# Designs tried in a protein design run: peptides against a protein of PDB entry 4HTP. Part 144

Target 1, 231 residues: chain A of PDB entry 4HTP
Amino acid sequence: SQTVASHVPFADLCSTLERIQKSKGRAEKIRHFREFLDSWRKFHDALHKNHKDVTDSFYPAMRLILPQLERERMAYGIKETMLAKLYIELLNLPRDGKDALKLLNYRTPTGTHGDAGDFAMIAYFVLKPRCLQKGSLTIQQVNDLLDSIASNNSAKRKDLIKKSLLQLITQSSALEQKWLIRMIIKDLKLGVSQQTIFSVFHNDAAELHNVTTDLEKVCRQLHDPSVGLSD

## One batch from the design tools (peptide; made by RFdiffusion4, then SolubleMPNN)

Design b2_p22_2_s4 (from b2_p22_2, 10 letters changed)
Fold by OpenDDE base, seed 2:
Structure b2_p22_2_s4 (fold): chain B 231 residues (1-231), chain A 22 residues (1-22)
Amino acid sequence: as target 1 above (231 residues)
Amino acid sequence: SEVEEALAEMREAMRKAEEEAK
């Protein structure tokens, strides 16, 4: 069956996340998230206009926005050091070169940007002059690839993990990769709390999540902001 | 198609939001 996530570019989510991160005020951050969510719900209504009892929901996006709450897929087994080595190999960076050293020593202040300790930001600046301006992946495709990575990590198939990572990297812009890295590492640095995200999504979302610890169930049951838990 | 139109509307909304943020 068709899903909203199969149509929405991953770039659109990343752009929204970028706006949220760049915004200083809580109200502005909330506005950007709300705009994306409202647009998603409108598209959902159009896509499923003639279909009853669909299981499609905001879950594919929500699990990327709140990756620390992911329970469906297991651990990726990916750390910053692994990604650094992969990028050095993929981009054919000189091992003793400035960019390779930035990636490997991401915790040490080496640059003018003050991004020490933020691997995703360091990677972004290395990738920006070398990657596609616009990615081609949908949110569903990103989730499928992440599922593959988690599954192959569990199965200890390192070669297949690398294959899926390469597909993600080669089909993504530098900006998309920045956010993808943060999703994998499970630290988006949005500057808004989980509670705020839930409150914007639905008034009962935090309560339902506290009881069920099931992000998909939260997204599915509370898809309509006008329908509460007591209804 | 109606689906394509809905997607286009969503994309346009995101574009407008980006322009307003700039």
Scores: peptide ipSAE 0.137, ipTM 0.757, DockQ to the pose 0.789
Fold by OpenDDE base, seed 5:
Formats: structure tokens, sequence, C-alpha cells
Structure b2_p22_2_s4 (fold): chain B 231 residues (1-231), chain A 22 residues (1-22)
């Protein structure tokens, strides 16, 4: 069955996250998230107009926005050092070159940018002049690849992990890769709390999540903002 | 189709928001 996530470009989520991060005020951050969510719900209604009792929900996006709450997908087994080495290899960066050293020594900022300890931002600047192609992945495709990574990590298939990572990287813009890295590392640095995200999504979302710890269940049961838990 | 129009509307909204942020 068709899902909203199968139609929504990953780039649209990333641009929303970028706007949220760049916004200084809480109200503006909330506005950007709300706009994306409202558009998602509107499209959902159109896509499923003739289909009752669909299981499709905001979950594919929510699990990327709140990756620390992921319980369905197992651990990726990916750290910044692994990504650094992968990028050096993929981009054919000289090992003793400035960009390679930036990636490997991301915790020790030598530059003017206050990006100390933020591997994703360092990677972004390395990738920006090298990744000219627009990303082509949907949110569903990103989740499928991430599922593959987690599954292969559990199976200790390092070669297949690398393959899936390469697919993600080669089909993503520099901006998309920045956010993808943050999703994998499970630190988006949005400047908004989990409670705020839940509050915007649904008034009862935080409560339901506290009880169930199931993000998919939260997204599915509280898909309609007008229907509460007591309804 | 209605679905395609809804998707286009969503995409346009995101594009507009991106332009306003620039």
Amino acid sequence: as target 1 above (231 residues)
Amino acid sequence: SEVEEALAEMREAMRKAEEEAK
C-alpha cells in the first residue's frame, strides 16, 4: 500500500529541520514543524481519501525527528569515526589533507567555525563543494536503508552495512547528509525539546508515549489532532 | 489526480517556506 512517506522527498524533511535549527525563537521553530506536519496530514487525507482504517501515519518522519526514541530499529553500530573513514575513502580525500583531518579530528576544532564536536556540520562543509547533485531519496527509502543497516549490524555483515551507507550518501545532497548523520548519531540539535515536538503533534502524545514507549503507536493512535485518548 | 495535486501543494508549501527562510 502507498504511504505518505513513499511520496515525500527526504529533502523536504531536511529543509524543515534546517529551518527549525536556524530559527532562534521557540515559536518560530514550532511554526516550521507545524507547517510540515499540517502538510503531511493534508496529503495523508488526500492519499487515503477512499481507504478507511489505514495504518499509515507520521511515524516514518517522527522516528527520524526523534531518533533517540527509536525502539523498532536496532542499533546501527555506526560512529563518527566510521563515517569519517567512509567519507575519506568515498571522496578520495588525501589522508593527510585538511578535509580528512577535519573529519577524523572533529572533536578538536582547529577552524573559526564553532562546530566543535558536531561531526555532521564538519561533514557538511566537506561535502558541500563536492555534492552538487540534488538528493533523490524519499523518507520511506531512507528508512528502508536505515532498517537495512540496523539489520545487517545485528547480523555482523559489515560489507552490507557499507553498501547501504553508500547508497544513502551517493543519493543525498550535502544538506541531506548532514541531517542523516545526525539521525544516525541520534542528536539533531534542533533546539526544541521532545515534549515540544509531541505537544505540536498532539496534545496527548507525550502522555501516550510515556505509557507505551511506542512511537509508532503514538503516531497511529493520535494521527487525528482532534481525536484524543479518551475518545 | 487529486493525490498528485495534494503532493504538489505540499511541495509548493515547502518550497515557499524555504524561500522565505533564505
Scores: peptide ipSAE 0.135, ipTM 0.763, DockQ to the pose 0.909
Fold by OpenDDE base, seed 3:
Structure b2_p22_2_s4 (fold): chain B 231 residues (1-231), chain A 22 residues (1-22)
Amino acid sequence: as target 1 above (231 residues)
Amino acid sequence: SEVEEALAEMREAMRKAEEEAK
């Protein structure tokens, strides 16, 4: 069966996240998230118009927006140092060069942008002149690749982990990779709390999550914003 | 902005997909 996530470009989620991050006020941040969510729900209704009781929901996007709440997918086993080394190799960066050193020493203050300690931002600036301008992955494809990474990490298949990472990287823009890195590291730096995200999604979302700790169940059971837990 | 253009494209794509799904 088709899912909304199979039709939504990962770039669109990343663009939304970028807008949220750049917005200063809580209200504006909420607006951008709500617009994306509303568009998703509208598309869901259209896609599943003739099908009742579908399991499709906002979960594929929500688990990327709130990656710290991921419970279905096992640990990736990926840290900034691994990604730095991978990028140096993939981009054929001189190891003693400026860009390689920026990636390896991402915690050290260097530039005027205040990016110290934010590996994803440092990676973004290194990638921007070197990678695709437009990515080609859907949200579903990104999740499939992340599932592969987690599964292969559990199985200690390092080569297959690298393969999936390379597929993610080579099919993504610098901006998409910035957000992908943050999803993997589980720190999006959106400037809005988990509670705010849940509250915008559904009034009962935080409560249901507190009880179940199951993000998919939250997204599925509370797919309709007008239908509460007691209904 | 590039971000706004991307969002506009997404919305258009979703709209088109919605129409095709009808």
Scores: peptide ipSAE 0.079, ipTM 0.674, DockQ to the pose 0.058
Fold by OpenDDE base, seed 4:
Structure b2_p22_2_s4 (fold): chain B 231 residues (1-231), chain A 22 residues (1-22)
Amino acid sequence: as target 1 above (231 residues)
Amino acid sequence: SEVEEALAEMREAMRKAEEEAK
């Protein structure tokens, strides 16, 4: 079935997240999130105009925005060190070179950007001059690949994990990869609380999530901001 | 189609956002 996520580029989500991160004030952060959400809902209404009973919702995006609340997808089994090694291999970085060492020693301050401890930012700067291609993945495709990674991690299929990671990497810009890494590591550093995200999404979202801990259910039941939990 | 128009509108908005994010 057609979903909004199958049409929305992952780049659009990443650009929104980047704008949120760069914004200093709560109000500005909220504005950027709301703009994306409103656009999503508008497109949903158009896409599903003749279909009243759809399961499609903001969930595909929400689970990437709040990856720490993911309950459907199991653990990826991916750590920063694994990604570092993968990038060194993929980019053919000299192992004793500056960039390889930055990735491997991401916790140690080595630069002026204050990126110590933020692997995704370090990776971004390494990738930026090397990843000039425009990203081509949709939000659905990203989720599908992440599902594959989690499933294959559970099944101990390391080769297939690597395959899916390579698909993600090779089809993503440096900026998209920065955010993808943060999604995998489950730390987006948006500067916006979970409560704020829920409050912007729907007034009853936090309450429903507190009861159900089911992010998809929250997104489905509270898809319409004008329809309350008790309605 | 209405769907295509809605998508185009969304894409235009996101394009602007992308330019600001770079």
Scores: peptide ipSAE 0.154, ipTM 0.773, DockQ to the pose 0.767

Design b2_p22_3_s1 (from b2_p22_3, 9 letters changed)
Fold by OpenDDE base, seed 2:
Structure b2_p22_3_s1 (fold): chain B 231 residues (1-231), chain A 22 residues (1-22)
Amino acid sequence: as target 1 above (231 residues)
Amino acid sequence: SEEEEELEELKKRWEELIAKYE
């Protein structure tokens, strides 16, 4: 069955997240999230116009926006050091070169950018001049690849993990990779709380999540903002 | 601004997606 996530470019989610991050005020951050969510819901209604009781929801996006709440997908087993090594290999960076050292020593402040400790930002600046390809992945495809990584991590298949990571990297822009890294590390640094995200999504979302701890159920049951939990 | 243009393009893509299934 068709899902909204199968049609929405991952780049569009990343662009939205970038706007949220760059926005100074809470109100602006909320506005950008709300606009994306409203567009998603409107498209959902159009896509599923002739189908009642679909299981499709905002969950594919929400689990990327709130990756720390992921309970369905197992651990990736990926840390910054692994990604650093992968990028050094993939980009053929000299191991003793400036960019390789930036990736490996991401916690040490180097240079004018206050990005110390933020591996994703460091990676972004390394990737930006080297990654000319426009991203082509949908949100669904990103989730499928992340599922593969988690599954293969559980199965201890390092080769298949690398394969899926390479597919993500090679089909993503520098900006998309910045956000992908943050999703994998489970820290988006949006400047808005989980509670704020839930409150914008649905008035009852925080409560339902507190009870169920199931993000998919929250997204599915509270898909319609006008229908409450008690309705 | 570049940011405004990018936002307009995003909005346009949503409109196109929705229109395709209306």
Scores: peptide ipSAE 0.593, ipTM 0.931, DockQ to the pose 0.910
Fold by OpenDDE base, seed 1:
Structure b2_p22_3_s1 (fold): chain B 231 residues (1-231), chain A 22 residues (1-22)
Amino acid sequence: as target 1 above (231 residues)
Amino acid sequence: SEEEEELEELKKRWEELIAKYE
C-alpha cells in the first residue's frame, strides 16, 4: 500500500534534523520541525485524496525522531562498541590507526571538535571522506531494515543483523549514518524536549501518549491538528 | 549559502512530490 514514508527520502529527514540541531534558538528549531511536518501532512492529503479509511500517518517519521518512545520494535542489541568494530572491518581501517582508535575510544577527548562521548559525530568524520554523497533509502526502507535488525536480535541471528546493518551503511551518506546511529542508540541531541515535539505535532499529543504509551496511536488519531481528542 | 541552497532544494522536492499526486 502507498504510504508517505515510502516516498520521502531518509536523507530529507536527516537534513531537517541537522538543521534543527544546528539552530541555536528554540523558535528556529521548532520552525524547522513544523515545516517538515506540514509538508508531510500536505503530501499525505495529496497521496490519499481518493482513498478512504487509510491508516497511514506521521508514525514512520515520529518513531525515528523520538526513538526512546519505541514500543512496537524490540531492542536492537546494538551498542557503540559493536558499531565501531563493524566500521573498522567494513572500511578496512588499520586497528592501531588513528580512525580506528577514535571509534573505539569515542568517550575520550582526542580531537579539536569537542565530540567526546558522541559516537555518531566521531563516526561522521571518519565516514565523510569514505561514503556516498547521497543515500538511496526512503524512510520506509530504513524502518524495514531496523525492523529486521530487531527481529533478528530477538532470534539471535547475528549474521542477519550484520547483513541488515551493511545494507543501511552502504546505502547511506555520512550525514545519514550520523543520524541513523543516533536513532539506534536512541539519543538525537536535537536540543528540544519530547514535550516540545508533541506540542508542535498536536495540542493533545502529550496527553494521549501519557495514557496510551502508543506512538502509532498518537500519530494516527491526532493526524489532523484541527481535530482534538474531545471532538 | 550552501545551507540555504540545500533547504531550497528540500522544499522543491516536497513540491514535486505533492504536485505528482494533485
Scores: peptide ipSAE 0.599, ipTM 0.931, DockQ to the pose 0.897
Fold by OpenDDE base, seed 4:
Formats: structure tokens, sequence, C-alpha cells
Structure b2_p22_3_s1 (fold): chain B 231 residues (1-231), chain A 22 residues (1-22)
């Protein structure tokens, strides 16, 4: 079926997240999120103008923004050390080289950037001169690949996990990979709380999530900000 | 700025997507 996520570039979500992260203060962070959400809803209405009863919602984006609330897909089984080794292999980095050591020892400050402990930021700087400037993946395609990773992790298919990771990496810019890493590790460092995200999405979102623990249900039932739980 | 231009381009992409299906 037709979905908003099949049309929205993953790069555009990442750009929005980058703006949120860089913004100082709650109000500015909220503004960037709200603008993306409003655009999504407006496009949804246009895309589905002839189909009132659709299952499409903000869920494909929301599950990437709040990855710690993911329940549909199981654990990826991916840690920073695995990603470090993968990047060293994929980028053919000298094992004793500066960049390989930065990735492997990401917890130890190696420079003045203050990125110690933030693997995604360290990876970003390693990837920036080596990766595509523009990615090609939609939000739907990213979710499909992440679903594949989780499924194959459950099935103990390490080869297929690597395959899906390679597809993500080779089709993504350095900035997109920075955010993808944070989504996989489930720490976006946006500087806004889960409660704030829900509050901006819908007034009843936090309550419905507390009851259902189902992020898709929250996104679907509360797709319209003007329609409450009691309506 | 580069950031402002990127935001403007993002807005244009949304407008184009919406216009395609209106």
Amino acid sequence: as target 1 above (231 residues)
Amino acid sequence: SEEEEELEELKKRWEELIAKYE
C-alpha cells in the first residue's frame, strides 16, 4: 500500500534531527519537530485523499525518533564495537591507523572535539570524507532494512545482518549514518524528552502509550491532532 | 547560510510531494 514513508527521504528526517540537536532551548527544538510533523500530516492527507481508511501514519518516522520504544522489531544485536569493526573492514582502514583506533577506542578522547563516548559523532568524522554526499534511501527503506537486521538477529543469521548493514551504509551519507547509528544504539541525544515528543505529536499520546505501549497504535489512533481518545 | 538553504530545500521537497498528489 501507498505510504508517506515510501516518499520521504531518510536524509530529510536526519536533517530535521540534526537541526533539533543543534538548536538551543526547548522551544526551538519543538519548532523543528513540529514543522516536520505538520509537513508529514499534510502530505498524508494529500496522498490518501481518496482513501479515508488507511493504516498509514507517522509511525515509520516516530519509531526512528523514539527507537527505545520499538516493540515491533526485536533487538538488533548490534553494538558500537561491531560497527567499528564493520567500518574498518568496509572502508579498508589500516587497523593501526588513526581512524580505526578512533572507532575502536571511541570512549577515549583522541581530539579536541569532545566527542568521547559518542560513537556516532566519531564515525561521522571518519565517514565524512569517504562516503556519499547524498543518500538514496527513503524512511520506508531504512525501516525495511532495520526490520531485516532484527529478524536475522533473532534467526542467528549474521551473514544476512551484515548484508543489510552494508546496504544501509553504502546508500547513506555520513550524516545519515550518524543518525542511523544513534537509532540502532537507541540514543539520539536530541535534548528533548520522550514526553515532549509525545506532547507535540498529540495531547493524548503519552496517555495512550502508557496504556498500550504500542507506538504504532499511538500514531494511528492519534494521527489527527484535533481528534482525541474520547472522540 | 548553508543551514537556512538546507531548510528551504527541505520545505520545497515537501511542497513538491504534496503538489504531486493534490
Scores: peptide ipSAE 0.598, ipTM 0.931, DockQ to the pose 0.902
Fold by OpenDDE base, seed 3:
Structure b2_p22_3_s1 (fold): chain B 231 residues (1-231), chain A 22 residues (1-22)
Amino acid sequence: as target 1 above (231 residues)
Amino acid sequence: SEEEEELEELKKRWEELIAKYE
């Protein structure tokens, strides 16, 4: 069955997240998230116009926005050091070169950008001159690849993990990879709380999540902002 | 601005997606 996530480019989610991160005020951050969510819901209604009983929801996006609440996927088994080594290999960076050292020593301030400790930002600047300007992955495809990584990590299939990571990297822009890294590491640095995200999504979302701890259930049951838990 | 242009392009893509299935 067709899903909204199968049609929405991952780049569009990343662009929205970038706007949220760059926004200084809470109100502006909320506005950007709300606009994306409203567009998603409107497209959902169009896509499923003749099919009222669908399981499709905002879940594919929400699980990337709140990756710390992911419970369906097993652990990725990926850390910053693994990603650093992968990028050095993939980009054929000299091991003693400036960019390789930046990735490996991401916790040490090396420049004026103040990005020390944020591996995703360091990776972004290394990738920006080396990657495609536009990615080709949908939100569904990103989730499928992340599912593959988690499954293969559980199965201890390192070669298949690398294959899926390479597919993510080679089909993503530097900006998309920045956000993908943050999703994998489970720290988006958006400047808005989980509670704020839930409150914008639905008034009852935080309560339902507190009871169920099931993010998919929250997204599915509270898909319509006008329909509450008691309805 | 570049940011405004990107936002407008994003809105256009949503409109195109919705229009395809209306």
Scores: peptide ipSAE 0.596, ipTM 0.931, DockQ to the pose 0.904

Design b2_p22_3_s2 (from b2_p22_3, 10 letters changed)
Fold by OpenDDE base, seed 1:
Structure b2_p22_3_s2 (fold): chain B 231 residues (1-231), chain A 22 residues (1-22)
Amino acid sequence: as target 1 above (231 residues)
Amino acid sequence: DEEEEELKKLKERWEELIKKFE
């Protein structure tokens, strides 16, 4: 079945997240999120205009925006050190070179940018001169690859995990990879709280999530901002 | 402003996507 996520480029989500992160004020951060959400809902209505009782919702995007609330997908088994080693191999970086050492020692301050401890930012600067300018993945494809990683981690298939990671990396820009890394490690650093995200999505979202702990149910049941829990 | 132009392009992509299915 067709979903909104199968049509929306992952790059567009990442661009929105980048704008949210760069915005200083809470109101501006909220505005960027709201604009993306409103566009998503409008497209949903157009895509499904001739279909009733669809289960499609904002869930594919929401689970990437709030990855710490993921309950459907099992653990990836991926840490920063694994990603560092993968990038060194993939980019053929000298092991004793500056860029390899930055990735491996990401917790230690190496420069004036203040990015110490943020592996995704360090990776971004290493990737920027070496990666594609534009990615080709949709939100659905990203989620499919992440599902594959989690499944193969559970099955202890390390080779297949690497295969899916390589597919993500080779089809993504440096900016997209920055955000993908943050999604995998479950720390987006947006500067807005979970409660703020829920409040913008729907007035009853926080309450429903507190009861169900099911992000998909929240997105599906509260898809329409005008229809509440008591309705 | 490059950022403003990128935002404009993003909005245009949404509009085009929606138009295809209207």
Scores: peptide ipSAE 0.506, ipTM 0.904, DockQ to the pose 0.903
Fold by OpenDDE base, seed 2:
Structure b2_p22_3_s2 (fold): chain B 231 residues (1-231), chain A 22 residues (1-22)
Amino acid sequence: as target 1 above (231 residues)
Amino acid sequence: DEEEEELKKLKERWEELIKKFE
């Protein structure tokens, strides 16, 4: 079935997240998120113009923006060390080289960027000169690959996990990979609270989530910002 | 600047996408 997520480039979400992160003020962060959300809703209306009953919602994006609230996917079983080793292998980095050591020792300050402990940022700088400038994945495709990773982790299929990770990596820019890593690790570092994200999405979103703990239900039931829980 | 240009492109992509399905 047609979904908004099948048409929206993952790069566009990452660009929005990057703007949110770089913005200093809460108001500016909110503005960037709101603009993306409003565009999503407008496109939803256009895409589903002739379909009155659809289950499509902002959920595919929201679950990437608030990955700590993900309940549908099982655990990825992916840690920074695994990603470091994967990147070293895929990028054919010398194991004793500077970049490999940066990835493996990401917790140790290297003095240049102040990114100690932020694996995604360290990875970004390693990837930037080596990766595609523009990714090709949609939000749906990213979610499909993440679903595959989670499923295969549950099934203990390490080879298939690697395969899906390779697809994500080879089809993503350095910036997209930075955010993908943060989504997998479940720490986006946006500088806005969950409450703020929910409040921008819908006035009743925080309340509904507190009751249901179901992000998809929140996105579906509160898809229309003008329709409240009591309606 | 580069950021403003990227934002403009993002907005244009949304507009094109929406227009395609209107």
Scores: peptide ipSAE 0.484, ipTM 0.900, DockQ to the pose 0.949
Fold by OpenDDE base, seed 3:
Structure b2_p22_3_s2 (fold): chain B 231 residues (1-231), chain A 22 residues (1-22)
Amino acid sequence: as target 1 above (231 residues)
Amino acid sequence: DEEEEELKKLKERWEELIKKFE
């Protein structure tokens, strides 16, 4: 069945996340998230105008925005060191070169940007001159690939994990990869709390999540901001 | 403003998507 996520470019989510991160105030951060969410809901209504009982919801995006709350996927088995090695290999970076060392020693301050400890930002700067300007993946495709990674990690199929990672990387811009890395590592650094995200999504979202710990259920049951838990 | 232009493009993409299914 058609989903909103199958039509929304992953780049557009990443652009929104980038705006949120760069925003200084809570109000501005909230505005950017709200605008994306409102657009999503409006498109949902158009897409499903003839279908009342759909399971489609904001869940595909929400699970990427709040990756620490992911319960459907098992662990990816991916750490910064693995990604560093993968990028060095994929980009054919000299092992003793500046960029390779930056990726491997991402915790050590090497530059003026203060990005020490933020692997995603370090990767971004390495990738920016080497990657596509615009990615081609939808939110659904990203989630499908992440599902594949988690499943293959559980099955100990390292080759298939690498295949899915390569697909993600080769079809993503540097900016998209920055956010993808943060999603995998489960730290978006948005500067806005989980509670704030839930509160913007729906007034009852935090409560329902606290009880169910089911992010999909939260997104599905509280899809309409005007319909509460008691309705 | 580059940021404003990118935001405009984003809004236009949403509008186009919605229009296809109206």
Scores: peptide ipSAE 0.516, ipTM 0.909, DockQ to the pose 0.907
Fold by OpenDDE base, seed 4:
Structure b2_p22_3_s2 (fold): chain B 231 residues (1-231), chain A 22 residues (1-22)
Amino acid sequence: as target 1 above (231 residues)
Amino acid sequence: DEEEEELKKLKERWEELIKKFE
């Protein structure tokens, strides 16, 4: 069956996340998230207007926005050092060059941007002049690839992990990769709390998550903001 | 404002998606 996530570009989620990150005030951060969520729900209603009892929900997006709450997908086994080496290889960066060293020594300030410790930002600036301007992946496709990575990590299939990572990288813009890295590392740096995200999603979301620890269940049961847990 | 224009484009894409299935 069709899902909202199969139609929404990953780039559009990343654009929203970028806006949230850049917003200074809590209210503005919330506004950007709310607008994305409302659009998602509206599209869901249109997409599924003739289909009752669908399992589709905001979960595909929510699990990328709150990756630290992931319970279905196992660990990726990917660290910044692995990504650094992969990018050096893929981009054919001189190993002793400035960009390679920036990626490998991401914890040490090397430039004027002050991005020390934020591998995703460092990667972004390296990737920006070298990658596609527009990615081609949907949210569903990103999740499918991430599922593959996690599954292959569990199976200790390093070659297949690399294959899936390459698919993600080669089909993503620099901005999309910045956010993808943060999703993999499980730190989006949005400047809003988990509680805030849940509160915007649904008034009962935090409570249901505290009981179930199941993000998919939260998204499915509380898909309609007007229908509470007691209903 | 570039950011405002990108937001407008994003909203338009949502509208197009929704319209396709209405």
Scores: peptide ipSAE 0.517, ipTM 0.909, DockQ to the pose 0.905

